Peptides against a protein of PDB entry 2MBZ. Designs and how they scored, part 73

Target 1, 143 residues: chain A of PDB entry 2MBZ
Amino acid sequence: GINLTPEEKFEVFGDFDPDQYEEEVRERWGNTDAYRQSKEKTASYTKEDWQRIQDEADELTRRFVALMDAGEPADSEGAMDAAEDHRQGIARNHYDCGYEMHTCLGEMYVSDERFTRNIDAAKPGLAAYMRDAILANAVRHTP

## One batch from the design tools (peptide; made by RFdiffusion4, then SolubleMPNN)

Design b2_p19_8_s4 (from b2_p19_8, 10 letters changed)
Fold by OpenDDE base, seed 3:
Structure b2_p19_8_s4 (fold): chain B 143 residues (1-143), chain A 19 residues (1-19)
Amino acid sequence: as target 1 above (143 residues)
Amino acid sequence: AMKRAAGTIAALSALLNGP
């Protein structure tokens, strides 16, 4: 779990509480390497660590939104670079995230309406745009 | 103090990583 006080969690995550999904996550992914890596890595995270992670995510979201507003295709260099940064952020902060894993996450963003709704709160269609950018980025890095 | 889509994405990505 996330070792923050309720107050710290609120400051970092706002109205979203990731621990609300802990049981489901454990049930569905508790035996995966990603889960184990994430739990091990994040166990020592401070409020400042989590805040940095959220700030990075906020910035990335703004980048994607800006790309969409500019009419840049999801397979543009700009969009693919943003997707790459997203992948690297996951790898750095949570668990090993290769291009295949990243693609799977992208698919989840459009297949799980909970993700779609949360992502599209920033901009309608953002989840699909991210998925497409993630896929394009994976393709360009696959020989 | 509000729901943040970007933060939610990151947090959920760390927890929900279905195939």
Scores: peptide ipSAE 0.063, ipTM 0.722, DockQ to the pose 0.498
Fold by OpenDDE base, seed 4:
Structure b2_p19_8_s4 (fold): chain B 143 residues (1-143), chain A 19 residues (1-19)
Amino acid sequence: as target 1 above (143 residues)
Amino acid sequence: AMKRAAGTIAALSALLNGP
């Protein structure tokens, strides 16, 4: 799991503890390359690393919310670019994330209520907007 | 509230894979 003290976890993640999903994740995805890569990468992460990841997530969220507030379509250049940055962030910090994997993640954002609730806490419909932007970005990059 | 909502996006993506 995340090797931070309870205090550090609170500082970085607030009331949310990602480690609460450890057992479920292992049972469902423990034999996947993504799981292996994530465990390998994050094993060496410091508090500062996790904070950077959270800061990137915050920035991305604000970016998508701003696009929604401006009425920009999810398939706009701005939304697709935000989706691309999201994909690259996952690839950099966690596991190889191609466009197919990214679209699967987007679908999970709207199909798993736990993801939807967490994402939409920033703005109702954000999960769906992200899913649509992710899909649009994948389409424009499909050979 | 924004911190929790925004920060968990990447964290959850790292832990769970979509169908």
Scores: peptide ipSAE 0.066, ipTM 0.728, DockQ to the pose 0.528
Fold by OpenDDE base, seed 5:
Structure b2_p19_8_s4 (fold): chain B 143 residues (1-143), chain A 19 residues (1-19)
Amino acid sequence: as target 1 above (143 residues)
Amino acid sequence: AMKRAAGTIAALSALLNGP
């Protein structure tokens, strides 16, 4: 799991504890390359590493919310660029994330209620907006 | 240090990587 003290976890994640999903994740994806890559990378992460990841996620969230508030469509250049940054962030911090994997993640954001409620806490409809932007970004990068 | 708000999009995606 995440090798942080209870105090450090509180500072970084607040009320959200990622380790509560450890058993489910292992049961569902324990034999996948993505799981192996994520475990290998995150095993050495410090509090500062996890905080950086959270800061990146917060910035991306604010960016998508701003696009929605401005009325920019999910297939706008701005929204697709945000989706691309999201994909690259996952690849950098956790596991290889191609466009096909990214579209699958986007679909999960709207089909798994746990993801939807968590994402939409920032703004109603954000999960759907992200999914659409992710799909549009994948399409523009497909030859 | 002050508690920071958690951005759960990336963290949750990393744990539940989906199909």
Scores: peptide ipSAE 0.074, ipTM 0.721, DockQ to the pose 0.367
Fold by OpenDDE base, seed 2:
Structure b2_p19_8_s4 (fold): chain B 143 residues (1-143), chain A 19 residues (1-19)
Amino acid sequence: as target 1 above (143 residues)
Amino acid sequence: AMKRAAGTIAALSALLNGP
C-alpha cells in the first residue's frame, strides 16, 4: 500500500482511501506490467511526492473544466494538449502509458461508474469529455 | 467536516487500469 501514516493519507487524499482498491487491483491487474511498474515507482514516494501527484491531477482537472466551460470541443488543440499532459503524467508517476493504454483508460472513465462518479464530481460530463479528448489526442499522434 | 479527496483522476488511474 501507500507508505503514508493515516494522518498523512488524510492530508493528501482526504476521505478518499486509495488503498481500498488494493485487493481488487491485485486481482485484476496484479500480473500486468503497469501494476509492477506502479509498485516499483511508488514504493519510494514520500508524502511530498504524493502531494505533488495530487496537485498535478487537480490542475489538470481545472484545466479540463475550464475548457468545457469555454465550450471548447474535446478535439480542440487545448483539450488534446491537456489529454497529452495527462498521459505523460501517468507515464512519469505510475506506469508506461502509450496512446492505446491511454484510450483504454479513457474508456474506463465512462464505463466504470466509480470513475465516472468521482471524475464528474468536478463537473458533470467531465469523464466523457476527457475520454473524447484522450481519443482525439491518440488519433492525432497515431497517423 | 469531511475533506474532499484531491487528485482523484490520478489516484484512480494509478490503481485501476483500463482493459
Scores: peptide ipSAE 0.080, ipTM 0.724, DockQ to the pose 0.429

## One batch from the design tools (peptide; made by RFdiffusion4, then SolubleMPNN)

Design b2_p20_1_s1 (from b2_p20_1, 11 letters changed)
Fold by OpenDDE base, seed 2:
Structure b2_p20_1_s1 (fold): chain B 143 residues (1-143), chain A 20 residues (1-20)
Amino acid sequence: as target 1 above (143 residues)
Amino acid sequence: MEAKKQELLARAREMLREGK
């Protein structure tokens, strides 16, 4: 799990229980190479690392919400760029994430009710919007 | 474009079903 004290976890994640997120990921991906890679990489993460990751996630959430509020389609340049940043963030922080894998993650966001519920807590329909943006981004980068 | 979209989506759904 996340190698932080309860106090540090609270400082980084607030009222959100990161163990819940890990549980959901484990239940869905626990037997994959990506999961093993992520566990190995994150084992050395400090509080500052997790804070950075959380900040990046929050920023992306805000970007997607702003795009939705502005009426930008999920296949807009802005939405696809946000999706690309999301993919790159995963690759940097967790595991190699190609466009196929990213598309898989996007589909999971809408097909796994646990992820859908957690993501849509920020804004209803956010998971679907992210999935569509991820798919569009993958398409534009696929020959 | 639509063909590529459907192909990627199909692969994604297959991966989810297979647990990969």
Scores: peptide ipSAE 0.441, ipTM 0.895, DockQ to the pose 0.571
Fold by OpenDDE base, seed 3:
Structure b2_p20_1_s1 (fold): chain B 143 residues (1-143), chain A 20 residues (1-20)
Amino acid sequence: as target 1 above (143 residues)
Amino acid sequence: MEAKKQELLARAREMLREGK
């Protein structure tokens, strides 16, 4: 798990329980290489690292929501760029995340009800929008 | 583009089933 004290976890994640999300991830990805890579990589993360990761996630969520509110298609340059930043963030912070893996994550966001509910808490339909943006970004980067 | 989307989706869904 996250190697932070309960106090540090609260400072970073607030009332949100990161273990809840971790359990969902474990249920879906617990036997994957990505999961193992993530556990190994994050084992040394500090509170500041987790705060940065959380800030990046929040910013990306706001960015996607803003795109949706602006009526930008999920295959717009803006949406695809947001998806690319999402992919790069995963690769930087957790595990190797190519475009195929990213597409896999996007599909999970809409096919796993637990993830859908969590994501759509920010805005209804966000999971589907992200999936479509992720797919579009993957397509434009696939020969 | 549509063909590429379908291919990527198919592979992604397979990965989800296989858990790799």
Scores: peptide ipSAE 0.476, ipTM 0.901, DockQ to the pose 0.713
Fold by OpenDDE base, seed 4:
Structure b2_p20_1_s1 (fold): chain B 143 residues (1-143), chain A 20 residues (1-20)
Amino acid sequence: as target 1 above (143 residues)
Amino acid sequence: MEAKKQELLARAREMLREGK
């Protein structure tokens, strides 16, 4: 799990429970190489690292919400670029994330209600929008 | 484009069902 004190966790994640999120990820990906890579990489993360990761996630959430509010389709360049940044962020922070893996994550966001509820807390339909953007981005990068 | 989208989506759903 995340090696932070309860206070540090609250400072970084607020009302979000990262331990609960980790359990959900473990249930879906616990036997994968991605999970192993993530556990190994994040084992050395400090509070500052987690704060950076959370800041990146929050910024990406705001970008997607703004795109939705502007009426931009999920297969727009803006939405696909946001999806690409999401993929690259996962690759930097957690595990090697190809377009197939990213597509799986996107589908999980809409098929696992636990993830859907967490994501849609920012805006209803955000999980579906992200899934569609991720899929579109994967298509444009797949020969 | 649509065919490729459906292919990737189908593969993703299969992987999720199989727990891969």
Scores: peptide ipSAE 0.463, ipTM 0.898, DockQ to the pose 0.514
Fold by OpenDDE base, seed 5:
Structure b2_p20_1_s1 (fold): chain B 143 residues (1-143), chain A 20 residues (1-20)
Amino acid sequence: as target 1 above (143 residues)
Amino acid sequence: MEAKKQELLARAREMLREGK
């Protein structure tokens, strides 16, 4: 799992412990390429690495919320650029993430209630907005 | 958001395989 002390985990993730889901994920998807790549990359992550990843996620959340508050459509350049940055962040930090995979992630955000609830905690409808932006970004990058 | 995603992102691979 995440190689941090309890104190470090609390500083980065607060009351949420991501390792509580590790057993379920390993049992169901431990043989997938995405899982393998993620475990290989994150095995060497320090507290500073995890904090950076969390900061990036928080910034992206604020960015999408700001777009929604401004009334920007999900297929606006701003929303699609945010989706592209999201895709690249996943690729850098976790596993290969092409546009097809990214689209599937977007669908998961709205179809898995655990994701939807967690994402929409920042703003109601954020998961759906992100899904639509991800789809639009994939479309503009697909010939 | 990110903490839960990191653990559950593996589900996307299953969705991708089923979608093709």
Scores: peptide ipSAE 0.029, ipTM 0.649, DockQ to the pose 0.102

Design b2_p20_1_s2 (from b2_p20_1, 14 letters changed)
Fold by OpenDDE base, seed 5:
Structure b2_p20_1_s2 (fold): chain B 143 residues (1-143), chain A 20 residues (1-20)
Amino acid sequence: as target 1 above (143 residues)
Amino acid sequence: MAAKRAALLERARELLRRGE
């Protein structure tokens, strides 16, 4: 799936190969529009594209951590803006991501332990904080 | 949930970046 050499994959993703999850993703979601959009969009991604995506994710993580450390509520304007940027990043890089889709992703962050462990590695409780911010952002953008 | 559709695709790469 990822059109990179082993060395390039290591430079961008470290010791883990994202292709190791492709079979599970395909089996579970291969018939969805999101999957098709993601496969089509990422098929042309270069190493630099993937690196940019990782950098954006890292920056967003730092932003949420900073909000938590500052004691900002998850429904603060700052937290909701970070959630909005997160949603837009997914839409830009992977697949259409409306507010309903985003809230579903937020719930996955706290219900799938694989995601929770990965996210909370930056700061305990970050996944829950993100979920709450995502929900708050969705509410403020829903008439 | 449409979210799981996106989560595994979106976060699989994030899992690799930070580890499982």
Scores: peptide ipSAE 0.075, ipTM 0.715, DockQ to the pose 0.046; fails the geometry check
Fold by OpenDDE base, seed 1:
Structure b2_p20_1_s2 (fold): chain B 143 residues (1-143), chain A 20 residues (1-20)
Amino acid sequence: as target 1 above (143 residues)
Amino acid sequence: MAAKRAALLERARELLRRGE
């Protein structure tokens, strides 16, 4: 779990407690390399580390929303670049994230209503837009 | 905006990738 005090968790995540999903994640993916890598990496994370991760996520959200507002297609260079940065952010902070893995995550964003609601809180349809951008980015990097 | 996409959500991504 996240080794922050309740106060620190609130400062970083607000009313959202990511640890509420720990059991489900462990049950479904506990035997994967990604889970092991993430658990190892995040075990040493400080409040400042978690805050940085949230700030990066917010920045990417703003980028995607701006692209949507501008009418840019999800397979535009701008959208695919944002998807690439998203992939790299996951790889840096959590676990190795290749293009296949990233595509799977994108599909989860639209197939799991919990993710969809969480993402679309920023803008309706954002999850679908991200999924499409992730797929497009994967395609352009897969000969 | 406040990001609510935490590390646990990112972990769920791996399970979805494999179709498992």
Scores: peptide ipSAE 0.130, ipTM 0.743, DockQ to the pose 0.073; fails the geometry check
Fold by OpenDDE base, seed 2:
Structure b2_p20_1_s2 (fold): chain B 143 residues (1-143), chain A 20 residues (1-20)
Amino acid sequence: as target 1 above (143 residues)
Amino acid sequence: MAAKRAALLERARELLRRGE
């Protein structure tokens, strides 16, 4: 699991404990390359690493919300660029994330109510907007 | 504020799809 003390976990994640989902993730996806990559990469993460990841996620959330508030369509340059940064962030921090993988993650954001609720806490419809931007970004990068 | 996404679960559905 995440190698943080309970106090450090609280400081970084608040009342959200990622480790509560580890069992489900392992049971469902433990035999995948992405899982193995993520476990290997994050095994050495410090509190500062996890905090950085959270900060990046917060920044991206604010960016998408701002795009929505501005009325930018999900296939706008701004929205697609945000989606690309999201993809690259996953690749940098967790596991190889190609455009197909990213598209599947986007679909999960709208099909798994836990993700939808979590994401839409920032703004209703954000998960759907992200999914659409992710798809658009994948399309524009397909040769 | 803090992002509280189930990052570990983001490993989930895509991996399920590949298994299906």
Scores: peptide ipSAE 0.115, ipTM 0.731, DockQ to the pose 0.056; fails the geometry check
Fold by OpenDDE base, seed 4:
Structure b2_p20_1_s2 (fold): chain B 143 residues (1-143), chain A 20 residues (1-20)
Amino acid sequence: as target 1 above (143 residues)
Amino acid sequence: MAAKRAALLERARELLRRGE
């Protein structure tokens, strides 16, 4: 799990407790390389590291919302660039995230209602927008 | 499927955080 005190976890994640999903995570993909990489990489993360990750995620969310508000299609350069930054952020912070992996994650955002609800809390339709942008970005970067 | 769940830590952190 996350190596933070309960107090630190609350300060960083608030009402969201990622550790409550640890059992499901292990059950669903505990045998994957991505899981192992994530566990190893994040084991040393400090409160400040986790806060940085949250800040990056918030910034990305605002960026996607701004694109949607501006009427930019999900396959626009701006949206695809945001998707690319999202992919790179995952790779930097958690595990190797190629374009195939990223598209799978994008699909999960719309197929798992828990993710959909959480993402769309920022703006209705954001999960679908992100999925589409992720797919478009993957396509443009695939030879 | 190559990856369905980032460590819910990762995706849920990012995604579930957005909704909660």
Scores: peptide ipSAE 0.054, ipTM 0.699, DockQ to the pose 0.045; fails the geometry check

Design b2_p20_1_s3 (from b2_p20_1, 10 letters changed)
Fold by OpenDDE base, seed 4:
Structure b2_p20_1_s3 (fold): chain B 143 residues (1-143), chain A 20 residues (1-20)
Amino acid sequence: as target 1 above (143 residues)
Amino acid sequence: MEEKKAELLARARELLATGR
């Protein structure tokens, strides 16, 4: 799991313990390359690394929310750029994330209620907006 | 809110674990 002390975990993740999902993740995806890559990469992460990842996620959330509040469509340049940054962030921090993989993740955001609920906590409909932006970004980069 | 962020990351790991 995440190699942080309980105190460090609390500092970074607060009341959310990502390790509570480790068993389910292993059960569902343990035989995938993505799981292997993520496990290998994150094994060396420090508290500062995890904090950086959280900060990046927060910034992305703010960007998408701002786009939605501004009425920008999910296939706008701004939304697609945010989706691209999201994809690159996943690739950098966790596992290789091509456009097809990214679209699959986007679909999960709207099909798995747990993801939807967590994402939409920032703004109702955010998960769907992200999914659509991810899809649009994939299309523009991979005709 | 912080817990929501952590859950998102946990779910991201789940998605990342998907080979497809």
Scores: peptide ipSAE 0.076, ipTM 0.713, DockQ to the pose 0.103; fails the geometry check
Fold by OpenDDE base, seed 5:
Structure b2_p20_1_s3 (fold): chain B 143 residues (1-143), chain A 20 residues (1-20)
Amino acid sequence: as target 1 above (143 residues)
Amino acid sequence: MEEKKAELLARARELLATGR
């Protein structure tokens, strides 16, 4: 699990406790390369590392919300670039994330209501917008 | 997919924080 004190976990994740999902993640993905890579990478993460990851996620959320508010379509250059940055962030912090994997993640954002609710807390429809941007970005990079 | 795990974990952290 995450090697932080209860206080540190609260500071970084607030009321969200990732440890509550560890069992489900292990059961569903424990035999995948992504799981193994993530476990190995995050084992050395400090509070500062986790905070940086959260900050990056928050920044990306704000970026997508701004694109939506501006009326930019999900297949715009701006939206696709944001999706690319999202993919690269996953690759740096967790596990190798190709375009096919990224597309699958995007689909999960709209098919798993837990993810949808979490993402759409920032703006209704954000999960669907991200999924569409992820798909568009994948298409332009895999002609 | 393996990548779904990382995102699931990341979102799980978010979901756990919100009690969802």
Scores: peptide ipSAE 0.072, ipTM 0.723, DockQ to the pose 0.042; fails the geometry check
Fold by OpenDDE base, seed 3:
Structure b2_p20_1_s3 (fold): chain B 143 residues (1-143), chain A 20 residues (1-20)
Amino acid sequence: as target 1 above (143 residues)
Amino acid sequence: MEEKKAELLARARELLATGR
């Protein structure tokens, strides 16, 4: 979980309050290995750790947007590399994230409207682009 | 695969609270 003060949470996450989803996440995923890993790993995270995670996410978002704006296909090397960095970021920060898990996350990005809206706030179609890049990256690493 | 997929998806939903 996130052991930051309410003030620290606001400073890091802003208007996106992760506490709004904590109960749902616990209810739906509380019995998964990923949840246990994330809970254990993040228990020691400081405000600076969470801020770094958010900064990394923002940077990756900008990277994907730039790829889209440049007309790079989602299965381009650049897009797949961005997807790989995304996967590795999840693995470092939260839980073991293999290519199968990553693909599932990508599918969630386009199937759960809440995720889609959140992601596409940066650029319409970004969620779909990320999903496609994630899939392509998974394919190239699991021949 | 269904249960595993659900578990994997469950892990993904943790990002609702921690990231994205």
Scores: peptide ipSAE 0.062, ipTM 0.701, DockQ to the pose 0.076; fails the geometry check
Fold by OpenDDE base, seed 2:
Structure b2_p20_1_s3 (fold): chain B 143 residues (1-143), chain A 20 residues (1-20)
Amino acid sequence: as target 1 above (143 residues)
Amino acid sequence: MEEKKAELLARARELLATGR
């Protein structure tokens, strides 16, 4: 789990409690390399680390929303670059994230309604847009 | 794909926390 006090968790995540999903995550993915890497990497994370991760996510969200508002296609250079940054952020903070893994995450964003609702809270259709950008980015990097 | 999805969902807990 996340090594923060209840107060710190609230400060960083607000009303979202990631620990509520710990059991489900462990049951579904506890035997995967990604889970192991994530647990090992995040074990030492401080409040400041988690806050940074949230800030990065918020920034990326704003970028994607701006792209959508501007009418940029999901396979535009801007959208694909945002997707690449997203992939790199996952790799830096959580676990090795190749393009195939990233594509799988994108699919999850649209196939799991919990993710979809969470993401689309920023803008309707954002999850689908991200998925499409992630796929496009993966394609351009796997010639 | 499903196996990789599972690996990602394991991290999805944290990503959900981040709004992703």
Scores: peptide ipSAE 0.075, ipTM 0.722, DockQ to the pose 0.059; fails the geometry check

Design b2_p20_1_s4 (from b2_p20_1, 11 letters changed)
Fold by OpenDDE base, seed 1:
Structure b2_p20_1_s4 (fold): chain B 143 residues (1-143), chain A 20 residues (1-20)
Amino acid sequence: as target 1 above (143 residues)
Amino acid sequence: MEAKRQALLERARQMLETGE
């Protein structure tokens, strides 16, 4: 799991503990390359690393919410660029994330109600908006 | 464009269902 003390975890993630899903994630995706890459890469992460990752996630959330509030379509340049940054962030911090994998993740955001609830805590419909933006970004990068 | 979009969605759903 995340190699932080309970205090450090609270400082970074607040009341949310990502490790609460570790067992389920392992059971469902433990045999995938993505899981193995993520475990290997994140094993050395410090508190500062996790804080940076959280900050990036928060910033991305704000961007998507702002796009939604502005009425920008999920297939707009702005939304697709935010989706691309999301994909690149995953690739940088966790595992190789191509457009197909990213689309898969986007679909999970709307098919798994727990993900949907967690994401939509920032704004109702955010998960669906992200999924659509992720898909649009994948389409524009697919010949 | 719509055909590509649908194809990607279907592939993603298939990956989720198979766990791969």
Scores: peptide ipSAE 0.071, ipTM 0.707, DockQ to the pose 0.543
Fold by OpenDDE base, seed 5:
Structure b2_p20_1_s4 (fold): chain B 143 residues (1-143), chain A 20 residues (1-20)
Amino acid sequence: as target 1 above (143 residues)
Amino acid sequence: MEAKRQALLERARQMLETGE
């Protein structure tokens, strides 16, 4: 789990407690390489590491929102580049994330209401926009 | 704020369950 004090967790994650989902995730995904990689990487994360990850996520969210507000299509170069950065961020911080995995994650963003609500809190339709951008980015990088 | 950990773990779970 996340080795932070309650105060530190609140400072980084606010009202969201990621550890509340740990048991469910472990029960369902505990035997996957992705889970193993994520658990191994995050075990050594400090408060500063988690804060950095959250800052990166927030920055990417703002970037996608700005693209939407500007009327840029989800398959625009700007949107696809944002999706690529998102993929690379996942790979760096959590687990290997190829384009196929990324498209699966994008689909989850719109099919799982829990994810949709969390993402769309920044802007309605953001989850769908991200999914479309992720798909477009995957297509342009697929032989 | 995007909860990437939650999203990634939940998606991984769904992928394993559905075979996607």
Scores: peptide ipSAE 0.077, ipTM 0.722, DockQ to the pose 0.067; fails the geometry check
Fold by OpenDDE base, seed 4:
Structure b2_p20_1_s4 (fold): chain B 143 residues (1-143), chain A 20 residues (1-20)
Amino acid sequence: as target 1 above (143 residues)
Amino acid sequence: MEAKRQALLERARQMLETGE
């Protein structure tokens, strides 16, 4: 699980209980390579590391929302750059995430209702916007 | 959804769908 004290977990995640989600993931996918890779990377994460990850995710969300509010197309330079940062964030923090993988994740954001609802909590249609931006970014980086 | 859970779920689903 997350290598933080209960107090640190509260400081970083607040009312969110990451341990509960860790148990679900372990139960369903504990024997997968993805789980093992994630465990390996995050095992040494400090409170500051987790806070940074949270901040990065929040910033990315704000960027996409701002782009949508500004009427920028999902295949705009700004949207594609945000998608690239999203991909890189996954890659450095959790597991290998190539462009083909990223496009599949983007599709999941709109096909898995759990992700859709979670993402669209920030702004309706955000999941679809992210999917389109992810696809556009993948295309421009995959000649 | 926190980043760790999201990342794990994303990867797990990808693996299930693609077989990798």
Scores: peptide ipSAE 0.079, ipTM 0.714, DockQ to the pose 0.068
Fold by OpenDDE base, seed 2:
Structure b2_p20_1_s4 (fold): chain B 143 residues (1-143), chain A 20 residues (1-20)
Amino acid sequence: as target 1 above (143 residues)
Amino acid sequence: MEAKRQALLERARQMLETGE
């Protein structure tokens, strides 16, 4: 799991324990190469790394919400730029994320209830907005 | 908090890679 003390986990994630989801992933896909690769990458993460990742995610969420509140369409430059930053953030912190992968993730945000519920906790419709922005960003970057 | 989303992203990758 995440190599943090209980106190460090609380400081970074609050009452949420991300290891609960890792356990589910391990139970279902723990014998796959993809899981092993992910574990290898995150094994080196420090508290500061996890905090940075959380901060980036929170910032991006606020950014998308602000775009929605401002009435910017999902295919606006602002929304597409946010989607690009989202893609790059995933690539840096989690796993290689090309535009095809990113669009697949976007679709999952609206098709998987757990994703939708989690994302829309910040703002109703955010998952759909992100999906649309992700798709638009992918289109503009692929000939 | 986006911690749940972060954890789910990893799950999503697993699902996509395995086709499940």
Scores: peptide ipSAE 0.069, ipTM 0.707, DockQ to the pose 0.060

